# Designs tried in a protein design run: peptides against a protein of PDB entry 4Z63. Part 161

Target 1, 334 residues: chain A of PDB entry 4Z63
Amino acid sequence: LCLGMNDLTGNIPEDLFHLKRLNLLGIQENRLSGSLSREIRNLSSLVRLDVSWNLFSGEIPDVFDELPQLKFFLGQTNGFIGGIPKSLANSPSLNLLNLRNNSLSGRLMLNCTAMIALNSLDLGTNRFNGRLPENLPDCKRLKNVNLARNTFHGQVPESFKNFESLSYFSLSNSSLANISSALGILQHCKNLTTLVLTLNFHGEALPDDSSLHFEKLKVLVVANCRLTGSMPRWLSSSNELQLLDLSWNRLTGAIPSWIGDFKALFYLDLSNNSFTGEIPKSLTKLESLTSRNISVNEPSPDFPFFMKRNESARALQYNQIFGFPPTIELGHNN

## One batch from the design tools (peptide; made by RFdiffusion4, then SolubleMPNN)

Design b2_p19_4_s2 (from b2_p19_4, 7 letters changed)
Fold by OpenDDE base, seed 3:
Structure b2_p19_4_s2 (fold): chain B 334 residues (1-334), chain A 19 residues (1-19)
Amino acid sequence: as target 1 above (334 residues)
Amino acid sequence: SSIRELLENPPTNLMFRSE
């Protein structure tokens, strides 16, 4: 049943919860309000539940033990409060959990040993507090993780050295500290292609440790951190780099010539730094900027990228990184 | 619309949104 993209108001009719053979319930993009009914437990055949973009409030009901086939739960852009229900945090069937842009709070706890199918987790823009959950690497299929815009104080856990499934990771604006430790840990994530760390590490030094290596790194976004230092030499070994945003830092020195050696680099933002010297001539030779035909058949994250041209501008959605316009932004350097 | 978009979209030039 798909009732998304309407002006539906009020509550879900109780009779809808008698549909025991329902595999898909999509009621997204409405004005549905109140609590999400516990009677969703009656939908025992449910594979996909989409309640996103509504006015739901209260706690998410602890009934996911009654939903043994549930693979997709989308609840983004609601008013949900409380924690992740225990039955949801233990769901062996769940592939994707999206609860972005809610008011969920407390410590983030997932039973990753039980969540054997979880591959995508979006909990961005919530009120989770405490530390990052050290057991996330026990989610052996977890590829895509957005934990941005939470209050995760402290450092990236040492256990994330073992996060082999991790491919797309966003921790932007999560009050993280110690960028040197974070990068030193995350370099062990051999499948890491996308790393977003914007609005963390305030005023720290960007490490220039030549021992750091991100073999499969395609996207690095570390903007608005007020980071000091220079362009890090270790990044030159990330031969697959496509997108680099280090804007709104305090980076100094020259832009190195090796930045033009990235054959796939099509988006570069180094704006609002303190870079000096000449623009490397190698940047004018970037194949990705000169050749229209780079068919980057790359696995996109299960979550789209949004680009804002300006702080006040509407964010443009890009389902694929290579959908971004080729860009070199070097403005506002001193 | 605008304030929610600002709250959903912090002023990072690049953000992830879920489908």
Scores: peptide ipSAE 0.034, ipTM 0.673, DockQ to the pose 0.167; fails the geometry check
Fold by OpenDDE base, seed 5:
Structure b2_p19_4_s2 (fold): chain B 334 residues (1-334), chain A 19 residues (1-19)
Amino acid sequence: as target 1 above (334 residues)
Amino acid sequence: SSIRELLENPPTNLMFRSE
């Protein structure tokens, strides 16, 4: 049953919960309000539940033990409060959980040893507090993690050295500290392709440790951290780099010539720093900027990218990194 | 992408979201 993208109001009719053979319930992008009914437990054949973009409030019901086939739960952009229900945090069937832009609070707790199928987790823009959960690497299939815009004080856990499934990681604006430790840990994530750390590490030094290596790194975004230092030499070994944003820092020195050696680099933002010297001539030779036909058939990340063309513009959604226009931003340097 | 989605993401030129 798909009823998304309407102007439906009120609660879900109780009679809908009698549909025991229902595999898909999509009621997203409506004006549905009140609590999410516990009677969802009666939908025992449910594989996909999409309640996103509504006005739901209260706690998420603890009924996911009665939903053994549930693979997809989308609840983003609601008014949900409380924690993640125990049955949801222990779901062995769940592949994707999206609860972004709610009012969920407390310590983030997931039973990753039970969540054997979890591939994607979006909990961005909530009120989670405390530390990052040290057991996230026990979610052996977890590839996509968005925890941005929460209050995870402290450092990246040492256990994340073992996060081999991790491919896409966003921790933007989460009150994190110690960028040297974070990078020193996350370099061990052998499948890490996308790393977003914007609005953390306030005023720290960007490490220039030549021992750091990110072999598969394609996207690095560490903007608006007020980071000191220079362009990090360790980044020159990330030969697959496609997107680099280090804007709104306090980085100094010259832009190195090796920045033009990245064959796949199509987006570079170094704006609002304290870089000096000449623009490297190698940037004018970037194949990605000169050739329209770089068919990098990379698997698109399971999450959309959003680009603001300017601070006042609406972000455009791009389903693929390659959907971004080729960009070089070097403005507002010395 | 709704204006709400934009307000929900950090003020970066680039925002990454899951589904």
Scores: peptide ipSAE 0.026, ipTM 0.656, DockQ to the pose 0.164; fails the geometry check
Fold by OpenDDE base, seed 1:
Structure b2_p19_4_s2 (fold): chain B 334 residues (1-334), chain A 19 residues (1-19)
Amino acid sequence: as target 1 above (334 residues)
Amino acid sequence: SSIRELLENPPTNLMFRSE
């Protein structure tokens, strides 16, 4: 049953939960309100539940043990409060959990040893607090993780050295500390292609450790950290780099010539730093800026990127990194 | 609202978001 993209109001009729053969319930992009009924447990054949972009409130019901076929739960952009229900945090069937832009709170706890099918997790823009869950690497299929805009404290856990499934990781604006430790840990994530760390590490030094290596790194976003130091030499070894944003830091020195050696680099933002010297002539040789047809068959993150063209502009959603316009931003440097 | 999510994201031109 698909009722998305309407102006439906009020609660879900309780009789809807009598549909025991229902495999897909999509009621997204409405004005549905109230609590999500516990009677959702009666939908024992449910594979996909989409309640996203509504006005739901209260706690998410702890009934996911009665939903053994549930693969997709989309609840983003609601007013949900409390934690992740225990049955949801233990779901062996769940592939994708999206609860972004809610009011979920407390310590983030997932039973990753039970969540054997979980491949995508979006909990961005919530009120989770405490430390990052050290057991996330036990989610052996977990590729896409957005934990941005939570109140996590401390450092990236040492256990994330073993996060071999991790491909896309966002921790933007999560009050993280120790960028040197974070990069030193995350470099061991052999499948990491997208790393977003914006609004963390406030005033720290960006490490220029030549021992750091990110083999498959395509997207690095570490903006608005007030980071000190220079353009890091270790980044020159990330030959697959396509997008670099180090804007709104306190980086100094010259922009190095090797920045133009990235064959796939189509988006570069170094704006609002303290870089000095000349613009490297090698930037004019970036194949990605000169050739329209970079057919990079890249695995798109399950999570779109949003680009603001300016501070006042509406952010544009891009489901693929290649949807971004080729961009070089070097403004507001010395 | 989409606007609040936009404002709470850093003034990076780029934000990681889900659909």
Scores: peptide ipSAE 0.036, ipTM 0.676, DockQ to the pose 0.142; fails the geometry check
Fold by OpenDDE base, seed 2:
Structure b2_p19_4_s2 (fold): chain B 334 residues (1-334), chain A 19 residues (1-19)
Amino acid sequence: as target 1 above (334 residues)
Amino acid sequence: SSIRELLENPPTNLMFRSE
């Protein structure tokens, strides 16, 4: 049953929960309000539940043990409060959990040893507090993790050295400290292609340790951290780099010539730093900027990207990184 | 500024392509 993208109001009718053969319930993008009914438990054949973009409130009901076929739960952009229900945090069937842009709170706890099918987790823009969950690497299929805009204090857990499934990781604006430790841990994530650390590590030094190596790194964003130091030499070994944003830091020294050796680099933002010297001539030879025909058929991360062209502009949603216009931004350096 | 909102609030339209 697909009733998304309407102006439906009020609660879900109770009789809808009598549909025991229902595989898909999509009621997204409506004005549905109140609590999400516990009677969802009666939908024992449910594979996909989409309640996103509504006015739901209260706690998410602890009924996911009665939903053995549930693979997709989409609840983003609601008013949900409390924690992740125990049955949801233990779901062996769940592939995707999206609860972004809610009011969920407390310590983030998932039973990753039970969540054997979980491959995507979006909990961005919530009120989770405490430390990052040390057991996330036990989610052996977990590729996509958004934990941005939460209040995680401290450092990236040492256990994340074992996060082999991790491909896309966003921790933007999460009050993290110790960038040297974070990079030293996350370099062991051999499948890591997208790393986003914006609005963390305030005033720290960007490490220039030649022992750091990110072999498969395509997207690195560490903007607005007030980071000191220079362009890090270890980044020159990330030959697959497509997008680099180090804007709004306190980086100094010259822009190195090796930045023009990244054959796939189509987006570079080094703006609002203290870089000096000449613009490397190698930047004018970037094939990705000159040839429109680099169809990088790489699977874009399943999460959309947002680009603001200016501080006052609405963020433009891009479903693919390759939807970004080829860009070199070197403005506002001294 | 632009990539910031991107990476801070990726709305997961994670359409798992079914295998």
Scores: peptide ipSAE 0.025, ipTM 0.657, DockQ to the pose 0.063; fails the geometry check

Design b2_p19_4_s3 (from b2_p19_4, 6 letters changed)
Fold by OpenDDE base, seed 5:
Structure b2_p19_4_s3 (fold): chain B 334 residues (1-334), chain A 19 residues (1-19)
Amino acid sequence: as target 1 above (334 residues)
Amino acid sequence: SSILEELENPPTNLMFTSE
């Protein structure tokens, strides 16, 4: 049953929960309000539940033990409060959990040993506090992780060295500290293609450690951290780099010539730094900017990208990195 | 700021937040 993209108001009728053979319930993009009913437990055949983009409030009901076939739960852009329900945090069937843009709070706790099917986790823009959950690498299929815009104080856990499934990781604006430790840990994530660390590490030094290596890195965003240092030499070994944003830092020195050796680099933002010297002539040879026919294998995270064209503009949502116009921003360097 | 304002107006030119 798909009722998404309407102007439906009020609560879900109780009689809807008598549909024991229902595999898909989509009621997204409505004005549905109140609590999400516990009677969802009666939908024992449910594979997909989409309640996203509504006005739901209260706690998410702890009924996911009665939903043994549930693979997809989308609840983004609601007013949900409390934590992740215990039955949801232990779901062996769940592939995708999206609860972005809610009011969820407390410590993030997932039983990753039980969540054997979880491949995508979006909990961005919530009120989670405390430390990053050290057991996330126990989610052996977890590829896509957004934890951005939470209050995860401290460092990236050492256990994330073992996060071999991790491909797309966003931790932007999460009050993280110690960028040297974070990069030193995350370099061990052999499948990591997309890393977003914007609005963390305030005033730290960007490490120029030649021992750092990100073999499969395609997207690196570390903007607005007030980072000191220079363009890091270790990044030159990331031959698949497609997008680099280091804007709004305190980076100094010259822009190195190797920045133009990235054949797939189509978006570069180094604006609002303290770079000096000449613009490398190698940037004028970027194949991605000169050729429209570059077949780049785009990393496709399950999370959107937001781009502001101007500080005063609304962010444009992009589901794909290739949705971005080819860009070189070098403005506002002093 | 509303949660919507944070989505509409990311504090940087690029922000990766999931939907």
Scores: peptide ipSAE 0.028, ipTM 0.664, DockQ to the pose 0.153; fails the geometry check
Fold by OpenDDE base, seed 2:
Structure b2_p19_4_s3 (fold): chain B 334 residues (1-334), chain A 19 residues (1-19)
Amino acid sequence: as target 1 above (334 residues)
Amino acid sequence: SSILEELENPPTNLMFTSE
């Protein structure tokens, strides 16, 4: 049953919960309000539940033990409060959980040993607090993780060295500290292609440790951290780099010539730094900027990117990095 | 404009902002 993209108001009719053979309930993009009914438990054949973009409030009901076939739960852009229900945090069937842009709070706790099918987790823009959950690497299929815009004080857990499934990771604006430790841990994530760390590590030094290596890194965004130091030499070994944003830092020294050796680099933002010297001539030879025929196999995270063209502009949502125009931003605020 | 809209708008060209 798909009733999305309407002007439906009020509560879900109780009679809808009698549909025991329903595999898909999509009621997204409406004006549905009140609590999400516990009677969802009666939908025992449910594979996909989409309640996103509504006015739902209260706690998410703890009924996911009665939904053994549920693979997709989309609840983004609602007013949900409380924690992740215990039955949801233990769901063995769940592949994708999207609860971004809610008012969920407390410590983030997932039983990753039970969540054997979880591949995508979007909990961005919530009120989670405490530390990052050390057991996230036990979610052996978890590839996509958005935890941005939460209050995860402290450091990246040492256990994340074992996060082999991790491909896309956003921790933007999460009050993280110790960038040297974070990079030293996350370099062990052999499948990591997208790393976003914007608005963390305030005033720290960007490490220039030549022992750091990110083999499959395609997207690195570490903007607005007030980071000190220079362009890190370890980044030159990330031969698959497609997007680099180090804007709004306090980086100094020259832009190195190796920045033009990245064959797939189509977006470079080094703006609002204190770089000096000449623009490397190698940047004028970037194949991605000169050739229309470079099929960039984009990392497609299940979470959107937002790009601002101007400081005063609204952030534009992009579901794909290829939506970004080929860009070189080298403007400095001196 | 909610305080959320201002926090959504750090001066960076690229954000993974969850709306």
Scores: peptide ipSAE 0.029, ipTM 0.649, DockQ to the pose 0.144
Fold by OpenDDE base, seed 4:
Structure b2_p19_4_s3 (fold): chain B 334 residues (1-334), chain A 19 residues (1-19)
Amino acid sequence: as target 1 above (334 residues)
Amino acid sequence: SSILEELENPPTNLMFTSE
């Protein structure tokens, strides 16, 4: 049953929960309010639940043990409070959990040893606190992780060296510290293609350790950290780099010529730093900026990117990184 | 701030449909 993109108000009718053969419930993009009914437990055949973009409030009901076929739970942009229910945090069927832009709080706890099917997790823009869950690497299929805009004090856990499934990771604006440790850990994530660390590590030095290597890194966003140092030499070995944003830092020195050797680099933002010297002539040879036809059918992260065309403009949401226009931004350097 | 930000309230209802 798909009732999305309407002006529906109030609660879900109780009779809807009698639909024991219902595989898909989509009620997204409405004005549905109140608590999400516990009677969802009666939908024992449910594979997809989409309640996103509503006015739901209260705690998410602890009924996911009665939903053995549930693969997709979409609850982003609601007023949900409390934690992740125990049955949801232990769901062996769940492939995707999206609870971005809620008021979920407390410590983030997932039973990753039980969540054997979890491949995408979006918990961005919540009120989770404490440390990053050290057991996330036990989610052996977890590829896409958005934990941005939470209050995860401290460092990236050492256990994330073993996060072999991790491909897309956002931790933007999560009160993280120690960028050197974070990069030193995350370089072991052999499948990591997208890393977003914006609004962390305030005033730290960007490490220029030549031992750092990100083999499959396509997207690196480490903006607005007030980072000191220079363009990191280790990044030159990331031959698949497509998007680099290091804007709004305190990076100094020259922009190195090797930045023009990235055949796939279509988006570069180094603005609002303290870079000096000449613009490398190699930037004018970026094949990706001259060739219109790079149909990169690459998997995109399941978390949003927002691009502002101008500082005063509304940010546009992009579901795919490839939706960004080819850009070189070098403004506001010294 | 970066031109690339995660916003709390995205101005567009572009839902992340996992294809």
Scores: peptide ipSAE 0.024, ipTM 0.622, DockQ to the pose 0.074
Fold by OpenDDE base, seed 1:
Structure b2_p19_4_s3 (fold): chain B 334 residues (1-334), chain A 19 residues (1-19)
Amino acid sequence: as target 1 above (334 residues)
Amino acid sequence: SSILEELENPPTNLMFTSE
């Protein structure tokens, strides 16, 4: 049953939950309100539940043990409160959980040993607090992780050295500390292609450690951290780099010539730093800016990017990295 | 547009955040 993208209001009719053979319930992009009914438990054949972009409130019901076929739960952009229900945090069937842009709170706890199918996790823009869950690497299929805009304190856990499945990771605006430790840990994630750490590490030094290496890194965003130092030499070894944003830091020195050696680099933002010297002539040789054939077949994260066209503009959502226009931003350097 | 999008977006042109 697909009823998404309407102006439906009020509660879900209780009789809808009597549909025991229902495999897909999509009621997204409506004005549905109230609590999500516990009677969802009666939908024992449910594979996909999409309640996203509504006005739902209250706690998410702890009934996911009665949903053994549930692979996709989309609840983003609602008013949900409380924690992740225990049955959801232990779901062996769940492949994708999206609860982005809610009011979920408390310590984030997932039973990763039980969540054997979890591939994508979006919990961004919530009120989770405490530390990052050290057991996330035990989610052996977990590829896409958005934890941005939460109140996680402290450092990236040492256990994330073993996060082999991790490909797309956002921790933007999550009150993280120790960028040197974070990068030193995350370099062990050999499948990591997208790393976003914006609005963390306030006033720290960006490490220029030549031992750091991100082999498969395509996207690095570490903006608005007030980071000190220079362009990090270790980044020059990330030959697959497509997107770099280090804007709104306190980085100094010259923009190095090796920045133009990235064959796939189509988006560069170094704006609002203290870079000095000449613009490297190698930037004019970026093949990605001259060739319109950006490979459309590159893997994208399941979570959106947001790009502002200017400081006063609303952020535009991009579901794919390739949706970004080829860009070089070097403005506001003194 | 969540009100959170407007308030928490860094001044960077690119943000990989939740809305």
Scores: peptide ipSAE 0.027, ipTM 0.649, DockQ to the pose 0.162; fails the geometry check

